# Peptides against a protein of PDB entry 8HF1: the designs that were tried, part 85

Target 1, 320 residues: chain A of PDB entry 8HF1
Amino acid sequence: NVMLYATKPTEVMVSFPHQEQVLTVTRLISAEIEKFYVSLDLMNIGVQPIRRSKSLQCLRDPSKKSFVKQLFNDFLYQMKEYGIYAASIAIISLIVEFDIKRRQAETLSVKLMHRTALTLCEKIRHLLVQKLQDMTYDDDDDNVNTEEVIMNFSTPKVQRFLMSLKVSFADKDPKDICCLVFVERRYTCKCIYGLLLNYIQSTPELRNVLTPQFMVGRNNISPDFESVLERKWQKSAIQQFRDGNANLMICSSVLEEGIDVQACNHVFILDPVKTFNMYVQSKGRARTTEAKFVLFTADKEREKTIQQIYQYRKAHNDIA

## One batch from the design tools (peptide; aimed at target 1 P156 R160)

Design b2_p30_3_s1 (made by RFdiffusion4, then SolubleMPNN; from b2_p30_3, 15 letters changed)
Fold by OpenDDE base, seed 4:
Structure b2_p30_3_s1 (fold): chain B 320 residues (1-320), chain A 30 residues (1-30)
Amino acid sequence: as target 1 above (320 residues)
Amino acid sequence: LPPIPETPAIPLDTKENREKFEKALKELFS
């Protein structure tokens, strides 16, 4: 039972200009990934053993190629939605995943496929890091993790999110902060977590104020793909947030899966609210009138977003 | 339904625009 608390949080909309400008580096990266997909489709990796998940009749992709494409498609999404800086963090997660898959490869052909994917990820990482360095005038400070670099290489959405955090939490007592950040995709949680760690470390007013954690929902495709390590991480992250050892939690679909998170004074919805359930569950974590429920919208989508939120408000009031 | 308080879609390209946006954020988060 989502207790319909009588206290409604203050809803806030943060509008941002639509960025149509695609950087040359992002076009190059996209072209390299597309070239890799052509090569990947030509790879003969043989028929892999069909491991039936006990829980899901879904045949694991016997080619394992779909999973490789999914990871790169998720990366391309992160680069588009969050920017080059976020992409430089997201690519590290792909490197780690492909290295694990390479080591776990049952055949030489599968090992080679994951090696080729890994080589592409390293090339992409180099292209991203090089582009981040182009703005550092001082050749001597290899630190691409400055507030300025993070801001300049983030999308308008992410820039406004970071500024909203800075304005909301600068020089506050860490104990007075309980913040949720909702994102749509599982991989975004880790990407935004890494971005926030670097941003907080580069922003004196947020140092020792914000302690982020992230939680990914259960893998909706197969709980058998969740490593024991990922499940341990989720439990630990939730516990740290409950204990106040973390005061900002980045999560995807966690509330839809019935994971109990405490009431928060700030709830940021970094991605579009696509479902009424997401709206009710996320907003229901901001239980006081002083609590902020913050939405982000591109200016081009502002009217549609506002109309959708009004529909959700109406539907919520009709159930309450 | 009460309108949702919002920040304008101001570019963050200039110092002036950043300061203006920060002011608007402070007013919304106050």
Scores: peptide ipSAE 0.600, ipTM 0.954, DockQ to the pose 0.869
OpenDDE base, seeds 1, 2, 3, 5: peptide ipSAE 0.589, 0.593, 0.594, 0.597; ipTM 0.951, 0.953, 0.952, 0.953

Design b2_p30_3_s2 (made by RFdiffusion4, then SolubleMPNN; from b2_p30_3, 12 letters changed)
Fold by OpenDDE base, seed 1:
Structure b2_p30_3_s2 (fold): chain B 320 residues (1-320), chain A 30 residues (1-30)
Amino acid sequence: as target 1 above (320 residues)
Amino acid sequence: LPPIPEVSPLPLDTEENRKEIEKQLKELFS
């Protein structure tokens, strides 16, 4: 029971300025998605055959329109919370998903809906990449993955996270590193993973030090082909992390599944701690006093976050 | 409860602010 170990990691709060990135490109992208929602609501996709698969989840969106909106709403969240560089990676995940759904479409109308969504994602990708290239003098696509571009087009939260990684792990032995990064959303794991790969590759001090992996919680939702691949990938990622072939693991909600990962010397909570269970379980991965448990907070939410952490500390001490 | 050690929410708009943030991060992660 991870709750019973009196984990005494050093808790650290990294505060950052609250910036609403009011970029013209982000406004344009949001407006294009809103226009697409109006168009999507007008699309006649017909009555979808309800596959009576015993999983309750095929029942939720017979029109499949809500799922399309959910993916774009999640993308908008990634763009807002992590910045336009992270958004350029997040949009690729939407492209992959809509291409899969387009190929799996049982009707021409549903196929067209996913094709229209895919076309919008491609347009968004071009707008994002073009904006990233505005900082590069060279037209080469490879030049958008520099440390400078990543830092300048990331939110203050992500900037502080990357700086924290660089300071914590520069010139360390990869074998001595066991780092967990917790994020709220499943798609954030992939987005931050892609961002970290590019950042590590562009940062000489980290290039041979950090090897990231990610792990997403079991979507009890879809027994689809993705869930089998994801389960295989999760097992592989966990095994690589256990074997020391990966030393940084990005996780969303995984602790609820009882995934046994080794004790870590660094635990980063990139998103707000919403539950006491998340606090206890994530903190419970940092078992030594030398281990760091790092929280990120906007300046405007600082006092509220500190008060919440004190409440969680008190509640944890009352149970321990 | 002991206070939570923290980094100041300085903007990354100046080299001075960058260096101060890096210094505070080094102090907290040491």
Scores: peptide ipSAE 0.585, ipTM 0.948, DockQ to the pose 0.858
OpenDDE base, seeds 2, 3, 4, 5: peptide ipSAE 0.574, 0.581, 0.583, 0.578; ipTM 0.946, 0.948, 0.948, 0.947

Design b2_p30_3_s3 (made by RFdiffusion4, then SolubleMPNN; from b2_p30_3, 13 letters changed)
Fold by OpenDDE base, seed 5:
Structure b2_p30_3_s3 (fold): chain B 320 residues (1-320), chain A 30 residues (1-30)
Amino acid sequence: as target 1 above (320 residues)
Amino acid sequence: LPPIPETSPISLDTEENRKKFEEELKKLFS
C-alpha cells in the first residue's frame, strides 16, 4: 500500500506568473473551432446503428459529435496551458485520430464530419507553424525546433518545467536519473513527450542524458477502444522505463490503474493536484534518497495551492 | 511542518531573469 510508506521527498514549489498572453493566432484558432462547432451541430449524421458495444460512450452519442468536440476542447486546453509550441505538436495527434475515424466511418455523413474536422486541423496546424516561423529567417521546419523557439512559444509553466529539467539533469549519468512527470490529461502525455524530444535534441546538456517515454492511462470505460497499437506501446514504454532504457516517464492517471512503476528520484507534477489520492500516489513514487517532488502553481492560485498541499501533507502524516 | 521551498514568480522574458531563475533552481535542487 503506497500510503503506508512515509516517503519524505523534498517538496519544491515552482511559482509562475499567470500571464494570459492572448496572441492573435490563439484567438483565430478558438474562433475557427467555435464556428466549426456551430456547423457540427447543424450536421445531420443520421441514425447511427446502436452497436451494443459495451462502451457507454457509444450509447450516449450515436453521432460521435461529442467525441469530435472533446478532442478539440482538449486541444484548446493544451494550447492554453502549454502554449503554441505544444499546440503545434498536439494538433498532429488530432489529425491522426480524425484520419483513422474518417477511414473507419461506416456512413458518408460520418466520413464527411471527420473530413471537415481534419480540414480544420490542417488549417490550425498551418496557423501554428506559420507563427513559430515568424521568429525564424529560414522556412526550414527544423528551425522551429530550437531551444529559443520552444521557450518563447511555451507558457510560463512549461518554461519553468523545461528549465527545472535542465538544471536537474544537465550532464548527469543517464543511469542516475529516474524521473516521473504527471499530467492530468491523456493527450497531454503525447504532447509533452513530443515537446521534450525536440527540447532534448536542441539542448546539448540533455541529448545523451534524458530518454523520455510516455504512458497513456487505460480508458477503463472500454478496453475495446484501446487499439492493439496503444496497448503494445504502453507495454513497451513501461518495459523500457523498468529496464532503464528510458529514464523519464510522462504519465496520466497511471497509478490509479494499478500500473506499477519503479521508485524514482524526481517526480514532477506539471498540472494541479486535484485529489489526495493523486498526491499520495505521485509523491509515493519519490522514494529514493534525496528524492524531489516538484509542484507547479500559478501565482494567483499560490495561496490556495500551498494550503491544499499542507492539508494533504497533514492528512498523509495522520495516516502514516 | 517545514515550509515548502519556492521560486520567485519572476518573468522569464529576459536572459537576465532566466539566469536568476536558474540560480534559484540550483539552490532548490542542491
Scores: peptide ipSAE 0.646, ipTM 0.960, DockQ to the pose 0.883
OpenDDE base, seeds 1, 2, 3, 4: peptide ipSAE 0.643, 0.638, 0.635, 0.640; ipTM 0.959, 0.959, 0.957, 0.960

Design b2_p30_3_s4 (made by RFdiffusion4, then SolubleMPNN; from b2_p30_3, 12 letters changed)
Fold by OpenDDE base, seed 5:
Structure b2_p30_3_s4 (fold): chain B 320 residues (1-320), chain A 30 residues (1-30)
Amino acid sequence: as target 1 above (320 residues)
Amino acid sequence: LEPIPEVPALPLDTKENREKFEAALKELFA
């Protein structure tokens, strides 16, 4: 039980301004998704067999429509919370998922539904890439992956996270780095992973210093629905991180699931700490002598975040 | 309880503000 370890990492809070500025492209994308939801509700996909999975927690509407809406809602969340650059990576994951679902479709109506979703994702990708290219004179896709483009099209939270990585790890020996990045959502792990790959490649001081991996938490979906490929990827990613072949791991709720990860010297909490368990588990991974535990908070939520962390510290000391 | 070391919500719109933010980060990560 990680709760019993009184780890005393240096806690740091990084505040960021709330970005109220909604870009025209994000409004357009949101409006296209809403139009798609109206069309999706009108689609006759027939009676889908309710596979009664024994786990009551698969209460996410077995409706193939609900799953499509969930993926787009998760995308909209990524775009809002991490920015347009992260959204350009996130949309690729939707494209892959809808193409798989289109190929696996048992009916023409379901195939058409996933095809329409895929076409929307391709349109969204084009709109995002076009917006990223507005800063580049060259139409080359590689030019949108610069440090400048990544920074300018990232939210204030992500900007500060990237700068915190750069400051923390510039010119360090890769062997001395063991970093965890906690995110709330499974979908964010892969999105931030792709963002970090491009950022590291575009940042000379981090090239060959940071080797990121990501670990996606188990779906509350029955282990039977976890693709053998996803499980193999998770095992490989964990092993690479244990072997030091990766020194930065992006994870969602993974420690709560009992995945044993090594002691780290840096723990970044990119999303709000929602539970005492998350606080203790994530902080409990920062076990080295100089370990840093870094929190990111919106300025408007600063006071609430501070009070919550003090409550968690008190509660942790009372059980230690 | 010890105060949480904090980097304030500085805008990152200018080079100067980015440099100030990086300096504040370096002080906390040193």
Scores: peptide ipSAE 0.550, ipTM 0.946, DockQ to the pose 0.876
OpenDDE base, seeds 1, 2, 3, 4: peptide ipSAE 0.543, 0.531, 0.532, 0.543; ipTM 0.943, 0.943, 0.942, 0.945

Design b2_p30_4 (made by RFdiffusion4)
Pose (drawn by RFdiffusion4):
Structure b2_p30_4 (pose): chain A 320 residues (1-320), chain P 30 residues (1-30)
Amino acid sequence: as target 1 above (320 residues)
Amino acid sequence: EEEEDEEILEQRKEAFEEMEEEPVFEPIPE
């Protein structure tokens, strides 16, 4: 009876070769951000509330410096984890966030700090577009070239995920498919969403089948990439997925709990599984029959992750 | 620096081509 309304989806793996080498432009951007941090640390903005540790044992920077560093560190993480083009999208989210803060800002000193941060972010955007541009010698067709650069300017993890996404839904009806993708970090959702938008508008077979939509939790990141203060589109993303308008969801541990959704055909956990409860809930989200469940882990983490999953399964058996 | 980047990109490209030859899904045994 439970299997009537419940389903044990087939759980499969997608291993990918994990490498440690990085590109030189990554070193250059790291040096640029380090120079910016060193300069900003001494910004000496108008006196701010003292921010100490949780236990007050060690001091902390003012909340605003902490916020700027946090955003830059998130951008660096997106670059380190998902390739150059992921950073190319994520830098736009940083531009939008710094513009919004400039609008919200309430002092000349803080405003100046945010404006200079915007300037550096735009310089980084031009740097990313520059390396992305210095590969068009391969060919001139920007669509297939977008597909090729995405396959080449991405980590094996990103290549492998997008490869599985293409193969799983090559030419199926958009109506027939209902899938979710889970990622860990906040701005990674918007970054990878923009990457999927480019890839959907980069391949002929997937062009009219997949509809990517992303949503996150609180401290709602901006939904657009336009910097126009107001937008005309009003319909929400969750309501879209419930209404079938969107079929590809990019969320980060937000939809895993509570949020009712129609039974979904596929679930892709882009970032490695960490918590037993979240594993159980994410698997349960693939509530439809013949549901397919997908995981991505590094080759080096294969034994550890498999052993952890066995621990989980055995824990499920034990509890039962 | 440019040559090192080109070598890394070629390695990634070869790794992608090898991944095309491998099965996309592998089941986890019980």

Design b2_p30_4_s1 (made by RFdiffusion4, then SolubleMPNN; from b2_p30_4, 14 letters changed)
Fold by OpenDDE base, seed 1:
Order: C-alpha cells, then structure tokens, then sequence
Structure b2_p30_4_s1 (fold): chain B 320 residues (1-320), chain A 30 residues (1-30)
C-alpha cells in the first residue's frame, strides 16, 4: 500500500509565467488543422465494415474521423503546453500513427483520408523545423537540437522544468539519481522523452548524468500492433530503470496501474495533479530520506494548486 | 512574419531572464 510509507518527501513548487504570446507559426499550424477538419468532415469514407476485431477502437469510431481529430487535438495541446520544439517531436508520432493506419486501411477512401492527414503532418513538420532553423544564426550548422534552440522554442513550463533538472542533477553520480517525471498524456511522454534526449545531449553537465526512459499507459485506443510494441517498450523501460541503466523515467498514469517501480529520490509532476490517487501514488514514489516531490504550476494557478495540495494532504491524513 | 516571431522570441527571452532571477524551487507550506 503506497499510502503507508512513513517517509514524507519535501514538497516543493516550481512556478512559471503564463505565455500569452503565440508565434505566427503556431497560428498558421492551428489554421491549417482547422482547414483540414473542414475537409475531413466533407470526406465521404462510406460505411466502414464493422469488423468484430476485438480492438475496442472499432467500437468507438466507425467513421475513423474522430480518432484523426483526437490526434491533431492532442498535438495542438502539446504545441500550446510545451512549445514548438516539443511540437516538432510530437508531430513525428502522428506521422508514424497515420502511416500505420494508412497501411492498415481496408478501403481506398480511408487510405486517402490517412494520406491527407500525413500530408498535413509533413507540412507541419516542415514549418516547425524551418522555424527552428531560422534561429540558428550559424548558417553552417543545421543542428536544431542545441540547448539554446530547445530553450528558446519551449514554453516557460518546459524551460523551468529543464532548469530544474540541470540544477538538481548537474555533476551528480548517475547511481545516486532515481527520478520520476509525471505527465498527463501518453503522447507527452514520448515528446518530453525526445526533448530530454536532445537537451541532455546538448548539455555537457547532464550528458553522462541522466539517462531517460519513458512509460505509457495501456492504450485502449491504439491498434493491437502498437499495444504490443508499447508493452515491449514498457517492460524494457521498467527493466532498464530497475537495473540502473536508466535513472529518469517519464510516466503518464501508468504507476496508478500498480507498476512496481523502485523508491525514487525525485518526483517531478510536470502537469497539474487532477486526482487524489495521482497525488498519493506519485508522492508515494518519493521514498528516500531526502526525496523531493516537485510540482509545476502557472503563477496564476499557484494559490489554487496550493489549496488543492492541502486538500489532498488532509484527505491522506484522514485515511492513514 | 519572421519579424513578428523574432519579436515574440525576444520578449520570451526577456521573460526567461526575469524568471532566472526568481527562486526556482519554493517550499509548499505545511
């Protein structure tokens, strides 16, 4: 029972300003996605055969259009919450997913729908990469994966997160680090993982210190093939983290499902804590004597976040 | 435009520099 661990981690908060200004590229991409939704609604994909395939997906979207919209909505969320650098990584996940769906398409109309989605994703990817390159003043270095580019094209939330990692782990022994990073959405795990790989590689103080991995929850929405790959990845990632071959694990709600992860000395909650269970389960992983439980909040939401934590503390004490 | 985004990036950099002056970690009171 994760609730009964006597070690109280030090609870700290990292605040970040709300970014009101939206890049022109972000507005352009949003407008292109909206135009695509109009086009998607006009697409006649016909009656799709309800295959009795045991995949819960066929039951949820007989038109397969809602799933396409969900992926783009998740992308738009990530672009807004994490910035255009993170979005340049997130779009690759959409490309992979739509390519799988295109190849698995049973009808020409569905194949065309996924092809159109892919074409849009490639356009978005190009726009994002071009924008990242526009800030590399060095005409000779096409490397968009520098610390400066990552920081400049990340939201204040991600900037403060990366700073928190640098301050917390610079020049530490990798063996002394056991870090969890919690995010709300499964696609954010992959996106932040890719961002961290590039950031760590570009940051000498972290390059040999942090080895990230990620875990995603069971996808009730992905095809059986993706679910098998995700299960294999999850098992491998957990094993690497147990063996000490990885010392930073990015998680969604996976730990609520009873995945046995070792006691950690750092737990970062990158996204808002929405449930008492998430609070208790994530905090319950910070079990070392000097463990830190770090919450990220917008400045405008700081008071609300503190009050929510007080409510969760009270509820936890009433059950313990 | 490229110029508009450069302006936004400059303003974002200024915000970032101001954030650097603030304590990164703040304790959550008991």
Amino acid sequence: as target 1 above (320 residues)
Amino acid sequence: SKEEDLKILKENREIFEEMLKQPLFTPIPE
Scores: peptide ipSAE 0.456, ipTM 0.908, DockQ to the pose 0.759
OpenDDE base, seeds 2, 3, 4, 5: peptide ipSAE 0.439, 0.447, 0.437, 0.442; ipTM 0.900, 0.904, 0.896, 0.902

Design b2_p30_4_s2 (made by RFdiffusion4, then SolubleMPNN; from b2_p30_4, 13 letters changed)
Fold by OpenDDE base, seed 1:
Structure b2_p30_4_s2 (fold): chain B 320 residues (1-320), chain A 30 residues (1-30)
Amino acid sequence: as target 1 above (320 residues)
Amino acid sequence: SKEEDEKILKENRELFEEMLKEPLFTEIPE
């Protein structure tokens, strides 16, 4: 087992305050999504043909109402966990997905359902962008992608994450950086990637230092709908990271699937470690001398997080 | 309202500034 002889990374925790207060815009968006669910439940989309996936798992028909609700629930999660700035990026992924499904719709009723979802997504996008613009005092600069706007409209977790990147990598040589960022959800991977691109561009100390890429795990919900483009993009992103053309990789569960990634000097776990396998696989990527394994935790969950790490350490030592 | 969100954003900024007084990284003990 190659992992047993690896230098043990320093395990580090970054705490953040729990945010209980919810922005009015977030409440409005949540209410609009709930109204949409009521309307969606009243829609007659007819009997959808059961597409038998060749995969043993009965793929949920992507035209079903349940899939639409899942995408909006994932969006609501991202808005809550990462903030309205990340949500403004995440909503674009929903727009793209619903537009594809609208074009692929076999019935007028399904086409209308996806059109209604798109209309809601555009409304949400406008509400988010308008709120981001309210902080730009400069009437002439429509640029919502400043460091200040990103920081102000991100959750404490994301704020502390961005600070952790700035402190860790400011003015470093790009060749000396090999960083992984683990997130739980594939759509989070995309929105954090977009957020990081904008943050790095707006942060002079990082602009020529960090080159991010992202990789998403297999779509457990619809593996057959992984576009040839997504698979090509994943291969390209991995290759760029191997070649050193990218030095920060955002990933969701992909390394558990046996994707060979080089030894990294930084591994950030942005979301809670839910499994022992995720702990071992992610920590096992921090293999360089002085490698850091960084966990993010709400302050209220700090003790629980520490105890969970001790359990994982013990379990790892019992297998070794 | 805009004012309510401005208040929330201000309070969040204050909390963030308080956290800047603490070490960003804390080593997990062995």
Scores: peptide ipSAE 0.462, ipTM 0.912, DockQ to the pose 0.761
OpenDDE base, seeds 2, 3, 4, 5: peptide ipSAE 0.447, 0.444, 0.444, 0.452; ipTM 0.907, 0.902, 0.902, 0.907

Design b2_p30_4_s3 (made by RFdiffusion4, then SolubleMPNN; from b2_p30_4, 13 letters changed)
Fold by OpenDDE base, seed 5:
Structure b2_p30_4_s3 (fold): chain B 320 residues (1-320), chain A 30 residues (1-30)
Amino acid sequence: as target 1 above (320 residues)
Amino acid sequence: SEEEDRAILEENREIFEQMEKEPLFTEIPD
């Protein structure tokens, strides 16, 4: 019985203030999306030819309207949870997806639906970029990707996350860093990845120290819809992280899907831990002697989060 | 309004500047 003394990672909490105030641009964008939903519900897209794609998702919405609403709902979530800077990155993913869906449309009505969604995304992108530019005091550098712009237009949660990275990794040897960042939603991985690329490039102390990658878990529900590109990206990202060419991996539910990532010295849980399995699996990746397991919580939810962690610790000790 | 947005962004800046002075990490007790 080699009780592998699983070196218990140091469990650390980072609290952030709850922001109740909402930017006018966020309210405007939300209202434009709601107006679009009303218009989308009125769109007659006809009976779509049921492609015999065995995927459960094609069975749920023969109209393909639910998929459009899902993408905008995920965008609205990212804008609320991560801020308008993150939203400016997230909207690009929607633009790409709706352009692909527009090109793949079998009917003119579906093509027009995706074109209307795409036009709304371009309007949203313009509103976000304009708002990011309005606060750049320097007329000359149209670069909305400065540390100041990233921080000012991020939620307190994202600000504390970026600060936590800066404090943890400033001027360190990149070889000594093996960091996981867990997020709840698949689309958040790419959004936070884009944000981190810009932040690392704007932060001298992190330049050439952090090399981020992202991995979206395999959608086990629809492996047939994983583009060959997404599968190649996942395989490449995992390989770069294993080879040490990337030292920070952003992932969603990857461990629940049985993707074996190496033992890490830092595990950041950016979103709330909702399941015991997520807690055990994510914590179980922080296996080095000085490993840190970092949780982010709103100040108002701090006590509830601590009590939940105690329950998970107890449940883990009862199984071990 | 633009004034409301400026007030929100200034509050965010003040929160950020305060965050640099406070302990970022709190250990979760055993």
Scores: peptide ipSAE 0.412, ipTM 0.886, DockQ to the pose 0.831
OpenDDE base, seeds 1, 2, 3, 4: peptide ipSAE 0.406, 0.403, 0.403, 0.406; ipTM 0.877, 0.870, 0.873, 0.863

Design b2_p30_4_s4 (made by RFdiffusion4, then SolubleMPNN; from b2_p30_4, 14 letters changed)
Fold by OpenDDE base, seed 1:
Structure b2_p30_4_s4 (fold): chain B 320 residues (1-320), chain A 30 residues (1-30)
Amino acid sequence: as target 1 above (320 residues)
Amino acid sequence: SKEEDEKILEENREIFEQMLKEPLYTLIPE
């Protein structure tokens, strides 16, 4: 096993406080989504045809109410875990998804359902953007994409992540950087990518240093609906990372699927490590001399995280 | 209210400033 002879990375932890206080805008958005769920449950969309996936798994019909609720639940998760700035980017992914589904709707009732979801997403987007603008004292600069706005409207987890990037990579040669960032959810991958683009652009020390890309794992919910565009994007992103045209790759579960990525000097695990396989595969990418494997944990979960890493280390040594 | 959010943002800023004083990376012991 080529991984057994690799230089062991330095395993480090970044801790962050749990944010208990919730912004009024976040409460308003949550309440609007709950009201929408009540309205959604009252909508008669008729009997939807069971689309048999060519895959053995009965794919959830993407026109079903359950899928709409899943997207909003994923959004609520991202808003909670990453903050309202990340949420302002994440909502765009919902808008795109619901617009596609609205156009693909076979019935007027399903089309109306997706239109109502889109109307809610636009309302949420306006609420988020307006809240971000409230911090711009300069009446003339509608730019909500400053380092200050990004930091102030991000969770402590994201703040510490951005600091980790700044401290680790400020004024370095781009060729000396090979960084992976692992996140749990595919939509998180996209919103963190958008956040990083804006942060890097607003941070002079990183603007010409970091070139991010993103890659999402297979859509376990609807693999048949992985657009040809998403597959092309994945291939392009991997190739740019291999060619050194990108030096930071944001990934969701992709390495578990056997995608070959070069040896990296930094691997960031932004979300909790949930599986032994994820631990081994992600750590196994930190193969350069002085490579760092960085875990993010809430302070309250620090001990639990350490114990989980010890269990994974033991299990890895027992297989080796 | 706007005032409630301003208070929350100020408290978050204080938390952030405190985090700046702490070591960013902690070694996971072997």
Scores: peptide ipSAE 0.430, ipTM 0.908, DockQ to the pose 0.795
OpenDDE base, seeds 2, 3, 4, 5: peptide ipSAE 0.420, 0.416, 0.428, 0.415; ipTM 0.906, 0.905, 0.908, 0.901

Design b2_p30_5 (made by RFdiffusion4)
Pose (drawn by RFdiffusion4):
Formats: structure tokens, sequence, C-alpha cells
Structure b2_p30_5 (pose): chain A 320 residues (1-320), chain P 30 residues (1-30)
């Protein structure tokens, strides 16, 4: 009876070769951000509330310097984990966030700090577009070139995930498919969402089948990439997915709990599984029959992750 | 001139099942 309304989806793996080498432009951007940090640390903005540790044992920077560093560190993480083009999208989210803070800002010193951060972020945007541009010698067709650069300017993890996404839904009806993708970090959702938008408008077979939509938790990141203070579109993303308007969901541990959704055909956990409960809930989200469940881990982490999943399965069996 | 992926991956994707018992349906429903 439970299997009538419940389903044990087939759980499969997608291993990918993990490499440690990085590009030189990554070193250059790291040096630029380090120079910016060193300069900003001494920014000496108007006196701010003292921020100590959780236990007050060690000091902390003012909340605003912490916020700027956090955003820059998130951008660096997105670049380290998902390739150059992931950073190319993520830098636009940083531009939008710094513009919004400039609007919200309430002092000349803080405003100047945010404006200079915006300037550096735009310089980084131009740097990213520069290295993305220095590969058009391959060919001139910007669509297949976009597909080719995405395949080439991305980590094996990103290439493998997008490869599995293409093969799984090559020419199926958009109505027939209902899938979710889970990622860990907040701005990674928006970054990878924008990457999927580019790829959907980069391939002929997937162009009219997949509809990517992303949503995150609190501290709601901006939904657009336009910096116009107000937008005309009003319909929400969750309501779209419930209404079928959107079929590809990019969330980060938000939809895993509670949020009712129609039974989904596929679930892709882009970032490695960490928690037993979250594993159980994400598997349960693939509530439809013949539901397919997908995982992505590094080759080096294969034994560890498989052993961890055995621990989980045996724990299920034990509890039962 | 440099590439993040100097070694491109094949177009084929292998879906490997995990061996071992499956989680119970009642836990998945809850």
Amino acid sequence: as target 1 above (320 residues)
Amino acid sequence: SEKVNPTPLPEEVEFEEIEGPEPSAELLAS
C-alpha cells in the first residue's frame, strides 16, 4: 500500500575524474583579490560595533567587512568548484548585490567601499570574459562555441553533470519530465542556473525541453540579472513548478524539507551527499514510480562515499 | 589557450547502481 503512493527510486551514480591542477588566470585573480583584501582591511570606515567570536574569545572584523569578504570568498569558491564560466555568471550576481547595498547604504564611507567593490567586481567580470573570448579561434559559431567552451572551461564535475543532463533528456517532451537538482552553497544555485540557461540556449536538442528555475532560502538573493530596481514578472518559482511552467529546479536544501511538490521524475544531487536525513528526504522527493536518482562524487571519494551510503542503507535497515 | 578540461570526457554516461539493500518505503514516505 505504501508503494502505491510511495516509491523506492532507482539510485545510481555518476562518477567523474577529479583533477587538482588549476589555470593561471585563477592565480592572477587570486592575487588581485588578495590585494583588494589587504587594501580593504585598513579601510577604516566610521567606527562600527565591535564584533567578537561566538564565545567572545577572539575578535572579528566589522559585520560589513565580513559581508564583503564573505561574498568575495563565495565567488572564489564558485570559481574553484565549477570553472571559469561559473565565475562569469556569479560575478554578475555580485555586481547586483553590491549595487543593492549601494542603494541601501547609509554613509559616504560605506558607500565608497561598496562602489569600489563594485569596480573590482566589474574588472573581474572583464577578466573572465577575456579568457572566455581567447578561445574563439576554434570556430565562429557562438552557439556550438558556447557548448564547446562550457565543456572545456569547466571542471570535470560540471562537464559530467551537464553531460548526464543532456543524455537523460535529449528529446523528450518537456511535459513528461520533472526533475530537481540540489546544490550546497547559496549563490551556486544562481550561478549554475545561469550556466544552464546558457547551455539550453546553446544546444538544439535541449533547447525547448528544459525550463530551469531556481529558488533559495532566506536572505533572498536577487532574482534577476538586470540591476533595474523593479521587475515586471511577478509569478513565483515554487508556484511555477507546481503549475508545471518550470520543469528544472535548482535549489539548495530548501525544497528537501516540507515544501510540497508533484512527484518528480529525476533528482540530481550535484554536491556530494552529507547527511543521512537529507539523503532520505531527497530520495523521497523522487516520489514518482520509475524515478531516477543521481549522485556526483569525485573518483578519489568513491570508496568513502560508497561506504558512507552503505552505512546509511544499513542504518535504514537497522531502524526499520 | 589553456583549458580547464585538457582531457575531454566521452559522450557516453555510465549509470552505476549501488549494491546492497534498499531503504524501506515507510521511511521514504515519512

